# Ledger of designs, part 201: peptides against a protein of PDB entry 3S8F

Target 1, 157 residues: chain A of PDB entry 3S8F
Amino acid sequence: VLTLFVAVPSLMTAFTVAASLEFAGRLRGGRGLFGWIRALPWDNPAFVAPVLGLLGFIPGGAGGIVNASFTLDYVVHNTAWVPGHFHLQVASLVTLTAMGSLYWLLPNLTGKPISDAQRRLGLAVVWLWFLGMMIMAVGLHWAGLLNVPRRAYIAQV
Target 2, 166 residues: chain B of PDB entry 3S8F
Amino acid sequence: DEHKAHKAILAYEKGWLAFSLAMLFVFIALIAYTLATHTAGVIPAGKLERVDPTTVRQEGPWADPAQAVVQTGPNQYTVYVLAFAFGYQPNPIEVPQGAEIVFKITSPDVIHGFHVEGTNINVEVLPGEVSTVRYTFKRPGEYRIICNQYCGLGHQNMFGTIVVKE

## One batch from the design tools (peptide; made by RFdiffusion4, then SolubleMPNN)

Design b2_p21_4_s3 (from b2_p21_4, 9 letters changed)
Fold by OpenDDE base, seed 2:
Structure b2_p21_4_s3 (fold): chain B 157 residues (1-157), chain C 166 residues (1-166), chain A 21 residues (1-21)
Amino acid sequence: as target 1 above (157 residues)
Amino acid sequence: as target 2 above (166 residues)
Amino acid sequence: SEEEKAAEDLLNALLALALAL
């Protein structure tokens, strides 16, 4: 009950953000069911970073429900599953959001726009970061399901 | 026109809210399916039990490691295990293959983990509380116990062994 | 046990909720 009490408004909020993205994409000329996605500013690391963070948050949020469920938590608790969850929530969502914020904030604070080279580098950084986090998260969740413990340097599985 | 924009936003929100509810249903269904089909080799046993961590080493069923394994039936045993900084008692734990084993685990000092490799036995052990798990070892051999809860400087080397005899 | 009962109750609640939605 408590898990669902938290999950429902969180999902509503998340999909409201998605609705805002759809609206923004359509304002930018996107049409159709998915055309609005392509119309979003994917050339801006300040946009791409937090969006990728949100994408990572989706499986992380589902994992949160698992971790909060008594019977399911019994399987995953104190296994590699848990750090996998954290890397989605913290190292993906929070970190990428911070990166995106910096890509917006620093130019405004310094009064200097980012160069094209810096923009391209920023895009590379956030995409590579996201890719790395997804690989690691999948690996950790898989290991967790195989009962690999956390906080242990060895495991026999 | 702000009014038109607001109306458009509401339309998108309605669609995404419907989708969100559908996804919520999917998640709940997946959880329910997992719970309905999942079979665990470890079964919770007994009621919540409390012990005094300050005396558990001196008196009671955990006090003597030589008496830690108690036969409670023809093919049933209770094993009283202490998780402490930094090890397990008794060590090794010797049990017969195919017997139903009830582990009663507690700690005299800090919180520890009790994770048995090769099994799905994985519980936290709190001082003052008895953790109870029921398991049947189907394969003979040695099973390592790992502490998966940080408990101090020696945490990484805190291991025990369960020996399952034929 | 209490834990088994809790697990059973959770399962039943989730199934009931899934059917109700």
Scores: peptide ipSAE 0.005, ipTM 0.720, DockQ to the pose 0.021
Fold by OpenDDE base, seed 1:
Structure b2_p21_4_s3 (fold): chain B 157 residues (1-157), chain C 166 residues (1-166), chain A 21 residues (1-21)
Amino acid sequence: as target 1 above (157 residues)
Amino acid sequence: as target 2 above (166 residues)
Amino acid sequence: SEEEKAAEDLLNALLALALAL
């Protein structure tokens, strides 16, 4: 029970970041309940990548609460659920954040802005990465709930 | 200007914190709901039991696979299982249908897994500790035991069988 | 900020209460 408190700081941080995004979107002219989202710089892979990472981190974080629950962990532990969880955390948030950072860092270090073609390619890469990661993660979590063990080449279902 | 911006940011943060709080309660509610609706599948944690992994093969209830299945009462059995590199003993484990089975599982060497396919039995097995799992097999047949914790070069081939007899 | 601290304290208190129930 007390272990669940570990999620509180992370959730607060996550929603603070969301607040910052809303503020930024509204500063860019976004209005209404969802207009601020559209106003964010979705044409910049350096922005899109980490944001997609954050989106993947949400269900991963929820899964973290499950994994940290003594009772619920018994259901999911050492099943395909676990790889699904850390792929959302590492291969989604961390990796996409690194990708986004690179899209900012390299142009900055070289002094050469990315071309429009490179920008479009970058957007395609991060979106496809995100999509693939979500498909894999959902599949792994689903398999885990069906009691498919991790670290095994066979499955019950 | 900076003060105004700061105030605006704080306002948004307050809103999102409220949302965060609401989501926390949703998660707690979901956990509570899951526990309330799936109580039949919950296996309570047992007391920590320790053994000496260096002698567990030579003496004690795990030493003789032929004596591993012990009837402890009417329709009640205790099964002393060793998970080792790379297999289980006894193998097969033979138990009657409908009996309450208490598995006492330990390891003489490294950490293993004990995942019984077709059941909710899934525990890690640590050298020096005894994992206790209670289960009643309702259906006769063979149930495969799978090691789901990496334990060495032969991990992928580490299987056992539980045979449930009518 | 003080407001953030207050919000965090409230959150923690409510969470503690929820988990205690």
Scores: peptide ipSAE 0.000, ipTM 0.755, DockQ to the pose 0.055
Fold by OpenDDE base, seed 4:
Structure b2_p21_4_s3 (fold): chain B 157 residues (1-157), chain C 166 residues (1-166), chain A 21 residues (1-21)
Amino acid sequence: as target 1 above (157 residues)
Amino acid sequence: as target 2 above (166 residues)
Amino acid sequence: SEEEKAAEDLLNALLALALAL
């Protein structure tokens, strides 16, 4: 029960980042309840990548709460659910953040801005990565709920 | 300017903090729903029990596979199972249909898994600890036990069988 | 068992909370 309270600071951190995004969007001219989202720099892969990571982190974080629950962990532990959670947290959030960081870091280190073609390619890569990760993660979570075991080559489903 | 920005961020943080709390309740609701829909069939049956993994094969209730199934009451059994590299003992495990079975599972060597196909029985088995799971098999037949915790080179071939008899 | 009771109590509490929200 007490373990579930770990979710509180995690949620606070996540939504603090969201607050920063809202502030940034409003500074860029976004108005209204959701208009600030459209105002964010969606043309910059260095921005889009970590944001997509954050979006993937939402279901991953929910899964984290489930995994941290003593009673629910019994259901999902060592099933395909667990790698599904990992891929959302590590292969989505961390990886996309790393990708985004590189899109910012490399131009600064080399002193050369990325070309428009590289920018477009970067956007495509990040979006496709996100899409693929979401498909895989949903599949793994679904399989996990169907009691498909982790670390086994055979399953009865 | 930076101070103004921080103040503005703080204002938004208040709103998002409220939202975060709301989402916390949503997640609690989802947990409750998941528990209600997915936890039926397996009930915790015991407290943390310790055993010496170095002697568990030599003495005690796990030592003799022929005596692993113990009737504890009318239509109630306790089954003492060893998970080891690389298999289960006894194998097969024979239990009656409709009986309440308490599995007491431990390991003499490394960490293993105990995942019973067709059921929601799924526990890790730690050397020195006894995992206790209660389950009632409603359908007769064979249920495969799968190790879902990596335990070595033979992990992928580590299987057992529960035979439920009418 | 105490563990069973604890699990049931938790489930009931969570369900009650979910329904109250």
Scores: peptide ipSAE 0.007, ipTM 0.742, DockQ to the pose 0.022
Fold by OpenDDE base, seed 5:
Structure b2_p21_4_s3 (fold): chain B 157 residues (1-157), chain C 166 residues (1-166), chain A 21 residues (1-21)
Amino acid sequence: as target 1 above (157 residues)
Amino acid sequence: as target 2 above (166 residues)
Amino acid sequence: SEEEKAAEDLLNALLALALAL
């Protein structure tokens, strides 16, 4: 019940961010239903990282609602599903947001802008991290649905 | 100019908020549908039952593993199981195929898990509480019990066996 | 099994939801 109450304002926040992104994309010349997405600054790791984190947070948030459901939780509780959920929430959103924040914070703290090489490296790191997290998360969720227990080195399948 | 910008932002926010509300209803509907269609296989939570973990080994239905399996009716059994560091008793648990089995599980020491492979039996076992799980084994054979809650140094080796006889 | 069916149905529902987003 508490999770569901928290889910509502969280969703509102998420969609508010999406609204801001759409507005920004359109200001940058994006047109149409999806053209604004392409117009966003995908060349900036400080932007890409938290956005990818948010994307990973979507299935994680949905999973949170599943975990909060009495009947659905019975299926997934104490299975590999749960670590999958945690990694989406913490290792994806929180970590990527932190990474993105560093790409903004460090240049401002040191007074030195990041080089182009550092920017490209940052993009590579963020995308690779996201890809790895998605592979792991999908695998863990899948394993969980197959009743693979958490906190055990063995699997039913 | 600032007013126009704010108006534009608000317009997009309004649209996304509407979408948000729509998605919320979709999520609720999906959950409701899932609950309605997948209730048959769910083991209902039992009533809260308490036991003294300090005496459960000495007296009561968990005290003697040889008396742990109790026939309560035609093709109906109650099995009193202890999860402890680091194993289960009785072990093995022997039950007939096709019988309705009511597991009464508790712990004398710390929190453990009771996850039976090949089944939907998956409960946490708390000292001082009795977990009740009802299940009917349709297939004969051996079913491994796994502890899926960290309980100490021997956690990874904490296994039990349910033997279902024809 | 019923469990496998339930898991599959849940996965399909989640996938459908993901596609709807």
Scores: peptide ipSAE 0.015, ipTM 0.737, DockQ to the pose 0.030

Design b2_p21_4_s4 (from b2_p21_4, 9 letters changed)
Fold by OpenDDE base, seed 4:
Structure b2_p21_4_s4 (fold): chain B 157 residues (1-157), chain C 166 residues (1-166), chain A 21 residues (1-21)
Amino acid sequence: as target 1 above (157 residues)
Amino acid sequence: as target 2 above (166 residues)
Amino acid sequence: SEEEKRAKDLYDLLVALALAL
């Protein structure tokens, strides 16, 4: 069984997306190893939201490797670790991508651009959501390592 | 220009591929570190064993709770545990301190969890399969067994007890 | 055995790495 083979296409997808971001940043005038990052449209919640989702997806992907490991899964399986992984993969990436999609879709559907106030509010929402999800995810992973069970209302710790 | 864009993206992909490979090595290192420093106590034992969940209550080593704890050697025991809706059998499970315990756990009904507080024993229990876990209790006292796999309306109240005797 | 399982994980990782190259 080559369970960890799943990591290969995932990493390929990750670096492809990263390459696309770098290309976009450089097209926007960014230069150097990191200058392209600053050049990305961080003032647009439709962009920021899914990117923050991707950032959360990175540790989630690492956790996926752990969860897929036969020996390591024995440690973390059915502990709070697993919900931590889910909240990074679903509640961060998928949810933030959905939020970002709405910031693009709604203006197009209505034919009206979002106001500056709505844009700023959107930025606040996605950043706060990301922060909250990171705190929650770290907490859940930590609790999982402390053997807090999943699907139980009580724990030793 | 699509061709120019494609070439540029390809170049960046090569760079990020290298980075991805580097990160892969980091992940491997982290896994190796974790395996080296955090794998202790419970050891999965045995091969895949199959049982008939429809008869496990009537015949075999799980049928009689009074015979569930079997001494297999000096300071070695095998405990045949049933996880069912909604509890464990036997309950309590009584074992001596310092003895090597081999838990053989199965279910007559649905999938359950077998999570022992204060230990790293944490396995799923599937009907038709026998989960085998080896553990040695170093401290006497009571250890609560928690079901951490949803198994129905009584899931939240499904508990057992392991009593470790001096 | 535990060692065999660890070896399997290592093997899987190595194969994944080789395929990623």
Scores: peptide ipSAE 0.016, ipTM 0.763, DockQ to the pose 0.025
Fold by OpenDDE base, seed 1:
Structure b2_p21_4_s4 (fold): chain B 157 residues (1-157), chain C 166 residues (1-166), chain A 21 residues (1-21)
Amino acid sequence: as target 1 above (157 residues)
Amino acid sequence: as target 2 above (166 residues)
Amino acid sequence: SEEEKRAKDLYDLLVALALAL
């Protein structure tokens, strides 16, 4: 009966994380309205991966509110929209966070830093993953709005 | 250093918290706008109705496919549909064009989907409950019914047909 | 019914707004 109440703490948490990113960027010498973003460690896949996950989580979270709406869910329920939402939440945020965690964890466990080649490869992997997830998610949401059913191999369009 | 860091973090948190609240209101406003401007395209659902899934095949309005389509008034019909593993009954469902059709859908076994291609009819069908969907077919022809809820090994092949006659 | 659906959503939105304020 109070389903949408979950949006309040979720948004508070999300933007608190954003605040932490701004703080970190400014500590690293970033200035201005957007300069702090550029100052973040974008050369580190352990950082880039979870941040990209967070970016994917934004539209996913908005979609979650839609899915939780009684009336709006009537439109999107059991269509391709739903797996689109899942891929933003799980396959983007959770998966990219896990990937980023591995880029941090493995060097620490082995006691050996990753090579420059491994670092560059890691960056390529997480960026390509993010791009692929965004393309697929947009496609699934679009298909869902066109009444393409979930769990079926048949589509109207 | 801890004190300075704490103050700095709080300052940023306050700013982003304000932004967070603003975005919350934007999202709520967008949902409200969508509801307010929503067209008459949504099919009204009925109130919760219960049936015994263990006897629904043997007795009651779902028992005989030949009597599944009931005329309830001038240009008004009620269609009693069973979604089961793995198909729909009756199949095909024959209804006249332009008539107001009330679908009463239930399941004798597991949860199924009832998605009518070419329409906005899309409901889940739960054993023990009756899903009610009201729709008027404006165009004659065949409309495929698709199960969009996993219901077992034959789920992918679970289809039905609605035939709309002139 | 459609009216019930809208009523429930509007109720949820109003409560969410009240809690957010």
Scores: peptide ipSAE 0.016, ipTM 0.779, DockQ to the pose 0.023
Fold by OpenDDE base, seed 5:
Structure b2_p21_4_s4 (fold): chain B 157 residues (1-157), chain C 166 residues (1-166), chain A 21 residues (1-21)
Amino acid sequence: as target 1 above (157 residues)
Amino acid sequence: as target 2 above (166 residues)
Amino acid sequence: SEEEKRAKDLYDLLVALALAL
C-alpha cells in the first residue's frame, strides 16, 4: 500500500517534469510531437545526466510496483532481480542526478566555467555510465527471472 | 511576457497530467492482467504458524533430524527443516520422486533463506514462524539448498542438499 | 490461495489510488 501510495505522486511528478522539458524544448525551437526533444541541451552534461537518470528510473519504477505486489514479488523476491531494481534506482537515477548536479555546482562554486574538453568528457562519462548501468540492470533482471539467487555467488543457470 | 509563459506552461502541464492519469489506468490494468494470468511459478503461501525458536531444537517435530521426514499419505510427505547458522537439518533431505512434499521450515536463531536450485522454492525463514512450501520433485537427483538471506559470517557457505530418490 | 493474493493486491492498488487522489 505504501509503495503504491508513493508511486502515484511520483508518476505525476515525472510527467510534470516532462511538461517542463517540452516547454523548454519548444522555446529552444523544437516543433512537432517529438521535435522538442532534440532541441533540448544535449551538449550539457548537467542536463544529460539527470535526464538519463530519469529514463533509467522508468523501468525501475515499474519494477518497484512489481516488487510491491505480493503475488508478483514472490517470483522475483531475493533473486538477482532485486539488485537490478536497486541499481536502476540508486546507481542510475540518484548517481546520475548527483553527477549532473556536480557539473553545475563545481563551476559555480569555483567561479570558473568548465572547458570544452571537460564538457565533452562529462558527456562521455554520463553516457557510458548510463549504458553500463542499463546492461547490468537488464542482465540482473534477466538472471532474476531465471531464478538466480540474490546474496549468493552461485547461479543455477 | 511572464503571463504568456505561465499560460504556456500551464497548458503543457495540463496535457501531461491528463496523459499521466491515462497511463496510471493503463498501468493498473496491466498489473491486474498480470495478476490474473500469472499463475506459473508461484507457490501458494501457507497459513501463519508460529513456534518457539528457543525450544524448537529440544522438542517438537524439528528436534530429531532422523524423524524429520514424515510420511503423511501414500504419496505425500512432510519434511521438518531447520535453517540455522550455518546450515540445514536434516542434511541431506531424502525424499522420493513424484511424491508431494510439504516443507515446514523454521529457524532457531536468525533469519535465513531457503532457495532450492532447479525449483521455484524460495522462501525466507524467520525465527518463531513456520514457512510452509509444497513441491513435487519430478526428476531424481540432488538439489542444492542455498541461503539467500544474509545471516552472518558464514552465510556464503550455508548450503544443504535434497536428495530425490527414484 | 492465489486468488486471495490477487484480490489483496488489487485491493491494495485501489486503496493506494484512493489515498493518493
Scores: peptide ipSAE 0.017, ipTM 0.739, DockQ to the pose 0.023
Fold by OpenDDE base, seed 2:
Structure b2_p21_4_s4 (fold): chain B 157 residues (1-157), chain C 166 residues (1-166), chain A 21 residues (1-21)
Amino acid sequence: as target 1 above (157 residues)
Amino acid sequence: as target 2 above (166 residues)
Amino acid sequence: SEEEKRAKDLYDLLVALALAL
C-alpha cells in the first residue's frame, strides 16, 4: 500500500521534472516536439549524470510496483530481480545524482572551474557508469525472471 | 519576461501532467491485465499457521525427521520441513513422482529461505510461522533446496535436497 | 487464493490512487 501510494506522486514529480527540462531546452533554442532535448546541456556532466539517473529510475520505479504487488512479488521475491531493482534505484539514480552534484558543487566551493579535460572525463565516467548499470540491471532482472536466487552463489536454471 | 516564462512553464506542466495521468492509467491497466491472466504458480495449501519456535524441535510434527513425510491420501503427502542454521530437515526429503506434496516449513531460529531449484517453490521461512506450499514434481531426480535469505555465517552453505522417486 | 491476491492488489491500487489524488 505504501509503495503504491507513493508511486502516484512520484510519477507526477517525474513528469514535472520533464516539463522543466522541456522548458529549459526551449529556452536554449530548442524547437519542435523533440528539438528541446537536443538543446539541453549534454556537454555538462553535472546535467547528464542526474538525467541518466532519472532514465534508469523509470524502469526501476516500475519494478518497485512489481515488487510491492501481492501476486507479482511471488515471481520475483528473493531472486536476482531484486538486486537488479536496487541497482537501478541506488546505483544509478542516487549515485549518478551524487556524481552530478559533485561536478557542480566542487567548482563552486573551490571557486575554480573544471578544465575541459576534466569535463570530458566526467562525461565519460557518467555515461560508462550508466551503461554498466543498465547492462547489469537488465542481466539481473532477466536472471531473476529465470528464478536465479539472490544471496546465493550457486544457481540452477 | 518573468511573467511570460511563468505562463510557459504552466503550459508545459499541464501537458506533462496530462501525459502523466494517461501513463498512470496505462500502467494500472497493464498491471491489472497481468494479474488477470497470470498466476504465481505456487498455491498456498492453507491459512497462516503459527508455531512456537522454541519448542518446535521437541514436540509436534517437525520434531522427528523420520516422520516428517506423512501420506495424507492417495498420491498426497505432507512434508514437515525445518529450515535452521544451517540446513534443512529432513535431508534428503524423499517424495514420489507425480504426488501432490504439501510442504509445511518453519524455522526454530532465524528467518531462512526455501528455494527449490528447478521449481517455482520460493518462500521465506519465519520463526513462529508455517509456510505452506503445494507442489507436484513431474520429473524424478534430485532438487536442491537453497537458502536465499541471509541467516548467518553459514548461509552460503545452507542446502537441502529433495529426492523425487519414480 | 490467487483470486484474493489479485483482488487485494487491485484494491490497493485503487486506494493508493484515491489517496494520491
Scores: peptide ipSAE 0.017, ipTM 0.741, DockQ to the pose 0.023

